Peptides against a protein of PDB entry 6FRK. Designs and how they scored, part 321

Target 1, 411 residues: chain A of PDB entry 6FRK
Amino acid sequence: NEEVLNAMLKEVCTALLEADVNIKLVKQLRENVKSAIDLEEMASGLNKRKMIQHAVFKELVKLVDPGVKAWTPTKGKQNVIMFVGLQGSGKTTTCSKLAYYYQRKGWKTCLICADTFRAGAFDQLKQNATKARIPFYGSYTEMDPVIIASEGVEKFKNENFEIIIVDTSGRHKQEDSLFEEMLQVANAIQPDNIVYVMDASIGQACEAQAKAFKDKVDVASVIVTKLDGHAKGGGALSAVAATKSPIIFIGTGEHIDDFEPFKTQPFISKLLGMGDIEGLIDKVNELKLDDNEALIEKLKHGQFTLRDMYEQFQNIMKMGPFSQILGMIPGFGTDFMSKGNEQESMARLKKLMTIMDSMNDQELDSTDGAKVFSKQPGRIQRVARGSGVSTRDVQELLTQYTKFAQMVKKM

## One batch from the design tools (peptide; made by RFdiffusion4, then SolubleMPNN)

Design b2_p30_7_s1 (from b2_p30_7, 20 letters changed)
Fold by OpenDDE base, seed 2:
Structure b2_p30_7_s1 (fold): chain B 411 residues (1-411), chain A 30 residues (1-30)
Amino acid sequence: as target 1 above (411 residues)
Amino acid sequence: EEELKKKLEELLKKLEELTKLYKLLQEILE
């Protein structure tokens, strides 16, 4: 029994080390798992593998829990969030992602570029902010990050912004001058939260980096970036251990919406290669797919209406990025659907839905919607006028519907 | 556990059907 335990623990420890988990943490986990497993309970014929997996999972959950409650912004208040991290950590991109996340939730959000060290930092932030329609502040001429940060925070406080995100200079190396600058900025703006941004791809350097930041700056939150299909999540454990601060978000790609709240269970499941079964179950349950059984039955009978298509589009839009759902399935990589095509597809779906919003019940509920429109061309003109589109756009929708209905009949 | 596994299998099946629908939608929207 002890030999089996030691063999399984060796495999888990190897996998964790391959996932860039710090050797000290892996050693501690091994000791904790050994102490948590009652060898007598293992003798009772219980699935030894399952017990060990559960014990490992439980100890990994403890490693990502610093025992400190994550800071959360207060609605109707001015929340100043300062970002710190090395150059190339994805800090500037992450500022934009966080701003966009809060903006989508109905927070009045803005961005400040206090990076005076990197040439083009302000242009990069401005480009990202403009794409997301997020208000921004920065300077092309001011070289003191304290002045820029202070002026920007004051401006956006006076304009009653709720989320004020300050991006700071990153250096290529941990330099005392960088930490002094960050402290000066922090002292001037008095942030409600200091977010350390860490690149997961730096592997074993995560601990030393995170520790150096925590020793100099009062880091209260961690964001881990570059957690795509190739990124090893082990650096996140090192960041939590070194900073004693919770991971609040993860960056899962380059797109502005490749950003999600950190969830412990899904993260550990992914780290162990188990996938996110629980999160998949939750997301699939949120889809209320029980309403789809009636649709699937209709589809099986070859009945597909414009309303049925509209409902499917609504369901797809409610799912959010389908790539995120696929990435929760064991064995499906995050790259299975190109993210760029997904947003364009969603915009196209929304356009089609807007056209269908101008259709009447007779048109929507017809088993041959295209034929209803072909028999009475005046309907196309009415729908086109109602939705503010061309008659050609309505004809394209009807063509797409007909293609869809034909493909559904072949399923 | 068996109930959770069964529920997962049902959900995976539903998700596979949705994936087919989504691919179909992409092909139509392209």
Scores: peptide ipSAE 0.019, ipTM 0.432, DockQ to the pose 0.132
Fold by OpenDDE base, seed 4:
Structure b2_p30_7_s1 (fold): chain B 411 residues (1-411), chain A 30 residues (1-30)
Amino acid sequence: as target 1 above (411 residues)
Amino acid sequence: EEELKKKLEELLKKLEELTKLYKLLQEILE
């Protein structure tokens, strides 16, 4: 029994080290798991593998818990959130993601660019904020980040903003000048929360980096980015251990929607390669896939309409980032869909849906939609004018529909 | 255009496979 335990713990420890978990934490976990497992209870015929997995899971949950309650914004108050982190950590992108998250939740949210060090930082923030329709503040002429942060915070406080996010300058390395600038900004604006943004892909360097920030700035929250790559997030445990601060959100890719509240259990399950079955179930239930039974029955009878195609596109659009759903399935790697291809695919689906929004019920509900348009070419011109596209774009849609309907008939 | 069409067809095929997987998961949870 002890040999089996030691073998299984060796496999788990290897997997955790391969997931960039700090070697000190892995050693501590191994000792804690050994102390928590009753070898006599393992002898009683219980699934030894499940017991060890449960003990490992329980100890990993403790390692992610800093013993400190996460800060949460207060509704109807002015909440100032300051972001800190190295250049390339995804800090600026994460500011926009957090702003967009709160805006979608009905919070009056704004962004301040206090990065005066990087040329084009304000243009990048402005571009991201404008795309997301988030109010922003910054300067092209002011070089003091303290002045920009103070003026921006005062402006948005006077305008009764509830969430005021301040992006600060990053550096390529830990520099005393960066920490002094961060302290001056923090002292001037008196933030309600200081968020450290960490790149998960830096692996074993996460502990030293997180500690260096916590030793200089009163970090109260952590956001881990780039969990869409090969990084399984083991560095997140190091960040919690070093900062003694909770992870509040994770960045799961480049899109503004590739951002979610941190959940301990799904994160540990994913770290262990078990997937997030519970979160997958919740997302599947949110999709109301039962409405697709009527579609599948129609498809079995070889009936596929433009409306049926539209409903399928709506279902795809409701699923959100397909990469997030796939990343919840055990054994599906993050590389299964290149994220750039997903955004382009979603934009195309939206364009196709916009063309179909200009179709009438007779066109949408015809079992031979392509033939309806071929018999009366004036329909193509009407739809093209109604949707603001070329007649060629409508013909391409009909060609795609015909191919899709043919594939469905072969199923 | 053809490459993007192929990518969309692949995405739709993947979605169908995922939908089948989701139904199977739902049946396992009932």
Scores: peptide ipSAE 0.012, ipTM 0.326, DockQ to the pose 0.017; fails the geometry check
Fold by OpenDDE base, seed 5:
Structure b2_p30_7_s1 (fold): chain B 411 residues (1-411), chain A 30 residues (1-30)
Amino acid sequence: as target 1 above (411 residues)
Amino acid sequence: EEELKKKLEELLKKLEELTKLYKLLQEILE
């Protein structure tokens, strides 16, 4: 029985090391699991594998819990959130993702670029903020990050912003000058929360990096980035252990919507390769897939109208980031939908829907909609004028519809 | 557990069908 336990624990420890879990944490977990398992209860015919998996799961849940309640913004107050982290951690992108998350929740959010060290940092933030329609502040001429951060925070406080996010300079190495600059910015703006952004792909280096930040600045929250199926996230355990701070969010891709609140149970299930079955069921139930049965039935009969296409575009727009759902399914890589900005795809869908809003019922409900328009070219000109687009845009929509209807007939 | 697994398998089949449909839509929108 002890030999079987040791063999199974060796397999689990190997899998955790391959998931970038720190070797010290894996050793401690192995000892804690051995102490939690009664060998006499294992002898009584209980499923030894399930018992070990449950004990491992329980110990991993404790490793992601710092025992400290996560900071949360207060509604109707001015909440200043300072971001810190290394260059390439995804810090600047994560600032925009967090701002967009709060904006979608009905918070008045803004972004400040206090990164004066990296050329084009302000242009990158401005581009991301403009795409998301988030107010931003920064300078092309001011080189002191303390001045920019102070002026930006004061400006947005005076304009009654509720969430004020400050992006700081990231460095390639733990340089004392970087930490002094971060401390000066923190002292000037007095942030309500300091967020450390960590790249999950750095593996075993997570502990040393997280500790170096916590030793110099009062890190209160952690965000883990690049959890896009390649990084198993074992470094997140090291960050929590080193910072004694909760993981509040995770980044799951490059898009602004590839951002979610951290959930312990789903994260540990993914780390163990068990999948997040419950979270997948919940997300799939939120999609109201039953509304698509009527379409699947029409598709099986080879009937597809412009109205059916319109209803499908509405369903896609309601589902939100479909990439996040696919990334929860074992064997579906995040790359499956990664071609193109989801916001650009949504803007394209909305443009196509606006064109279809100018079509009549005869055009929308025709099983040969493209032929209706080809027989009477004056319809294309009417729809183009009604939707404020070119006749070419309407012809492109009809070409897309025709391709789709042909593919549906082959299903 | 078995009922949840069966429900998941049904949902995964529906999701696979939708995924095929959305891939086709995406290829057309490109």
Scores: peptide ipSAE 0.020, ipTM 0.430, DockQ to the pose 0.155
Fold by OpenDDE base, seed 1:
Structure b2_p30_7_s1 (fold): chain B 411 residues (1-411), chain A 30 residues (1-30)
Amino acid sequence: as target 1 above (411 residues)
Amino acid sequence: EEELKKKLEELLKKLEELTKLYKLLQEILE
């Protein structure tokens, strides 16, 4: 029985090391699992594999829980959130994702660029903020990050912003000068929360990096980025262990919507390669796929309207990146849809929906929408003017609708 | 477990149909 336990634990430990879990944490986990498993209960014919998996799962859940309650912003107050992390960690992108998350929740949010070290840092933040319609502050001429951060925080406090996010300089190396600058910024603005942004793809280096930040600045929260790739997120365990701070969010891709609140159970399930069946069920239930049964029934009857197409585009947009949903299904590779075209496809869908928002109910509910527009060309001009697009864009939409309706009739 | 498995199989079937629809949509949008 001990030999079987040791063999199974060796397999799990190998898989955790391949998932970038720190060697020290894997050793501690192995000892904790051995101490938690009653060998006598294992002898009584219980599924040894299930018991070991459950014990491993339980100990991994403890490793991602620092025993500290996550900071949450207070409604009706000015909450200053300072971001810290290395260059290339996704820090600047994550600032925009967090701001967008709170904006969508009805918070008055803004962004401050206090990165004076990286050329084009302010342009990158400005581009991201403008795309998301988030107010921003920064300077092209001021080189002191303390001045920029202080002025920006004061400005947005005076304008009664609820969420004030400050992006700081990231460097390639853990330099003392970077940590001194971060400490000076923190002392000047007195943030309510300091967020460490960590790249999951750096593997075994996560512990040393997280420790270096915690030793210099009072990190209170962790955000883990690049969990869309081959990085299974084992470095996140190292960050929690080193910072003693909770993971509050994860970045799951390059899109501004590729950002979600951290959930312990789904994360550990994914880390162990068990898939996120529960999160898949939740996401699929959120999709109201029952509305798709009505579509599938209409499709079976060969009826497909512009409204039915609009509802499908809306369902696609609600699903988020379809690649992420597929990546939650055990055995569906993340490469099933080319990652690069997904953002462009979503932008195209949103453009098509905006054109359809300028259509009337007679046009949307017609079983032959293309024929309605072909019989009365003045409708194309009205819709084009209403949506701010060319008559060609409306004709392209109608062509796409006709192709879609033909393919649907073949299903 | 069996009820969860059955729900998962139904969800997977619905997802497969949706995947076909999405692939079709992508081909039209491309």
Scores: peptide ipSAE 0.020, ipTM 0.427, DockQ to the pose 0.139

Design b2_p30_7_s2 (from b2_p30_7, 22 letters changed)
Fold by OpenDDE base, seed 4:
Structure b2_p30_7_s2 (fold): chain B 411 residues (1-411), chain A 30 residues (1-30)
Amino acid sequence: as target 1 above (411 residues)
Amino acid sequence: EKEEEEKKKKELEELKELRKLYQELQKILQ
């Protein structure tokens, strides 16, 4: 029994190290899991794998909890949120994502660009803010980030903004001059929250980086970016341990909507390769896919029409980046939809829907749509002409539908 | 508590079915 436990713990420890979890945290977790598992309960015929997985999950939940309550903005007050982080961390993009999140929640939100070091920083922020219809402030002529931040915060306080987000300069390296500038900005604007933005892809460097920021500025919140990539986010545990600050949000892609409140359970599930089933539920529920209950009921009865397939294609198109949905599905690696494949897949979906738009209600609502077309081949030619495609493209769609309907009958 | 666990268990089963659906939709899209 102890040999089996040690073998399974070795596999979990290897997977956590491959997920960029700090070696010290993995060692401590291994000891804590060994002490939490009753070997007598494992002898009683309980699923040893589930028991170890639950013990590992429980200890990872403790590592993500800093034991401090996350800062939350107060409605009807001016809340100043300062962003800090290295260049390439996704800080500027994350400022826009957070602003858009609060704006969608009905908060009066604005953005300030206090990055004077990077050429085109203000143009990039202005482009993102304009696209999202978020009010912004910055300068093309002022070089002092303290002046820009102070004037911008004062302006937006006087205009009764509730969420005032300040983006600061990021550098390629931890330089003392960057930390001095951040401290001067923080002292001038007196932020209610300082958010450290961390790139999940920097792996084992997360601890040292997060500590260097916390030692210089009063980091109170963490945002982790690039969790859509190969990074499983193990470095986030190191950031929480080093900053003693909660993760408040995660960035899950490049779109402005690729941003969500941090949830401990989904994050740990994804880190362990269990998938984010709860985050899939939440996204499916947020999309008001009330039609999914009716679909699931039809699927349970082995019924699947061409209309049901069309509605699913519409749902996939409404869900936005299909890569995000897939990255929430356990056992789908992030590699499965490279950015190139996503646009091509969406174009293919749109082509299939255009073919289906040329079908009639009898064809769409038939429980055996493929048989309707096989009995009357003239329908294939009509649909092909109506959609401007070949008869082969319509036959390929019907072949895909038939494979799908056969799988639904086996479910 | 038991009703919430049973509701979560039902939602989890429905999501496993949706997952299989999306996996095959994805094979169609490839």
Scores: peptide ipSAE 0.058, ipTM 0.567, DockQ to the pose 0.148; fails the geometry check
Fold by OpenDDE base, seed 2:
Structure b2_p30_7_s2 (fold): chain B 411 residues (1-411), chain A 30 residues (1-30)
Amino acid sequence: as target 1 above (411 residues)
Amino acid sequence: EKEEEEKKKKELEELKELRKLYQELQKILQ
């Protein structure tokens, strides 16, 4: 029994180290898991593997929980959010992502560029903000970040902005002058939240970096960036341990939409390579897909119509970036859709839906839609004319539908 | 607890079916 436990713990510890989890945290987890497992219960014929996996999962959840409630903005108030972190951490991009996230939720959101150290910082922020239609402030001439931050915060407070995000200088190294500047900015603007932005790709350096920031500034929240498949996010555990601050969001790519609220269970599941089943459940439930029960029932009966395919395309479009949805499914590597392929795939989906918008209810609701079209080829020509596509495009859609319907019948 | 575990088990089965669906949708979109 103890040998099996030690072997499984060795595999888990190896996987966590390969995920950039700090060796001290891995050692602590190993001892906590050993203390949480009753060896007598393991003797009772319970699935030892499931017990160990559950104990590991539970202890990882505790490592991600700093025991501190995440700060949340107050509606109808002016909430000042200061961003801190190294240059290249994705801080400036993350400011824009967070601003866009709150703007989409109906918050009056703005951005301030107080990065005077990096040439082109303001141009980059302005580009991102303009693309997202987010109001912004900064200077091309003012070199004092305290002045820029103070003036920008005052301006947007006077304009009754609810979310005021301040991007600061990050520098390339942990320099005392950077921390002094950050403290001066923080003292001047009195932020309601200080967000530390950490790059997950820096691996084992995450602990030392996060600690250096926490020792100098009152970090209250963490955002982890570059969780785009290569970084397993083990550095996030190190950041939580060092900062004693909750992870509030994660950055999952370069697009402004590649940003999501941090969820503990999905993150740990992904870290362990189990996939984000719970985040899929939640995302499927958030879509109010009451239609999913009816679809699942049809799938169980091997029934699949062109309408059912159309509804699935609508669901994919509502779920957001298809790459993110796939990256939540266990055993889909995040590398499965290059970002270029996603826009093309979404354009293909829209084209297919436009073809289907020219179909009638008899065609859409047939359990053998391809047979309806094969029996009356004039339908293909009608749909092609109605949707402005070739008869070949309609035949390709019907071929895809037929392949899909054949697969559903084998489920 | 047991009802929540059965509910989660049902949701997990539904997601496995949905996964197979999306795997084929992905092949259509490639």
Scores: peptide ipSAE 0.022, ipTM 0.443, DockQ to the pose 0.151
Fold by OpenDDE base, seed 5:
Structure b2_p30_7_s2 (fold): chain B 411 residues (1-411), chain A 30 residues (1-30)
Amino acid sequence: as target 1 above (411 residues)
Amino acid sequence: EKEEEEKKKKELEELKELRKLYQELQKILQ
């Protein structure tokens, strides 16, 4: 029994090391799992593999829980959020993603660029903020980040902003001057939350970097970026251990929508290579796909309308990038959609929905929508004019719908 | 426990059907 346990623990420990989990944490986890498993219960014919997997899962859940409640912004208050992290961590992009996340939730959100060190930092932030329609502040001439941060925070406080995000300078090296600058900015603006942004791709270096930031500034939250790549996210465990701060969000790509609240169970499931079935369930449940049973029943009966297709497109758009959905399904690698194809696919989806917004209820609710349009070609011309598209674009949509409805009838 | 396991099993079957649906949607969106 002990030899079998040790062999299975060796496989799990190897997989965790290949997932960039720190060797010290893997050793501690191994001893904790050994202490939690009763060898006598394993002898009683229970699936030894399931017991070990459950014990490993439970110990990994504890490693991502710092025992500290995540900071949350207060509605109707001015919440100042300061971002800190290395250059190239995705910090500036993550500021824009967080601002957009809160804006979509109906928060009055703004961005401040206090990065005076990097040439074009303000232009990058301005570009991202303008695309997302987020108010921004910064300077092309002021070189003191304390002045820029203070003036920007004061301005947006006076304008009754609820979420005030401050981006700071990042450097490639742990330079004392950078940490002193971050401390001066933090003292001047008195942030309600300090967010450390960590790149998941740095693997074993996550612990030392996260510790260096926590030793200089009061990091209260972690955001992990670049979880769309080959990084399995094991470095996130090291950041939580070093900062004693919860992971609040993850970045899963380069798009502004490639950003989601951190969930422990999905993250650990993905880390173990079990797939993110629970995160897919949770994401499906968050979509209030209460109509999933009704949809599944319709699908089982081979019924599929243009409205049912529109609702599925809305669901895909609410779930975010399709790569995230696929990456949650066991046996789909993150590589299934190249980053370029995803924005184009979402733009195509939005175009298809805009065409369907010009359809009437008789067209949308018909069990044979393509036949309704084929019998009365004037409907295609009406929909094309209403949506500002060609008659060809409407015919392509109807061709896609017909292919989909034929596949549903074969399910 | 058994009711939660049956609920998770039902949710997993529904997710497998949704997976097939989304795989076909992806082929249409390509």
Scores: peptide ipSAE 0.024, ipTM 0.447, DockQ to the pose 0.158
Fold by OpenDDE base, seed 1:
Structure b2_p30_7_s2 (fold): chain B 411 residues (1-411), chain A 30 residues (1-30)
Amino acid sequence: as target 1 above (411 residues)
Amino acid sequence: EKEEEEKKKKELEELKELRKLYQELQKILQ
């Protein structure tokens, strides 16, 4: 029994290390799991693997919970939120994502660029803010981030903004001059919340970086970025352990909508490769894919039209990048689509939809759409001309549809 | 409870069918 437990714990510890979980946390987890598992209950014929997985899951949930309630903005008040983090952490992009999140919730939200160190920081923030229709403040000439932050906060307070987000300078490494600047800004603006933005892809360095920020400024919240990549998010555990602060949001991609409130259970499930079934259900429900019941019913009957394929392509486009959707399904790692292939796949999907936009209802709603085109080759030429593509591109789409419809008939 | 568990089980089977659908869509997009 103990040998089997030790072997299974070794596999779990290896998987957690491959998920960028800190070696100290993995050791502590192993000891806590060993102490929580009754070896006598393991002898009674219980599924040893399920019991170990459940014990590991419970201990990981505890590592993500700092025991501190997350700060939340107060409606009808002025809430100043200061962002801190390294260069390349996604801090500036995350400021825009958080501003857009609150704006969509009906908060009067604005952005301040207090990054004077990075050339073009204000232009980048201005571009992002303008695209999202978010009010912004910054300077092209002022070099003191304290002056810019103070003036921007005062301006937006006087204009009765409810959410005032301040972006600060990020540097490539931990530098004392960066921390002194952040402290001076924090002292001048007196933020209601300080958010540390962490890149999940920095792996084992997450703890030391998060600690260095917490030792200099009163970090009260964490946002983890780049959870769309190869980073399985194990660094998030290190950030919580070092800052003693809750994760409030996660960044799941480069788009302004690739931003969600942090949920502990789905995150740990994904970290263990169990998938995010709850987040998939929530995302499917948010998309008003109520037409999915009708689709699933058609799929169960082995019926699949070109229109049904078009609607699925629309659903994939609405759900966001295809890799993210797959990464929510149990047993699909994010590794199934390299980042380069995702933009190409989305461009290919849009091209296929543009071809289908040139089809008529008789072609789209036929249970044998490929046979409709094969019986009347003039339809292929019409669709090709209407969509600005070759007759070969239309034939490739029909070949793909036929393969897909044959799979649906086998379901 | 049992009705919620049956509903979750139905939703899970629907998600497995959707998964197979998306796997073949992915092969088409590759």
Scores: peptide ipSAE 0.023, ipTM 0.438, DockQ to the pose 0.156

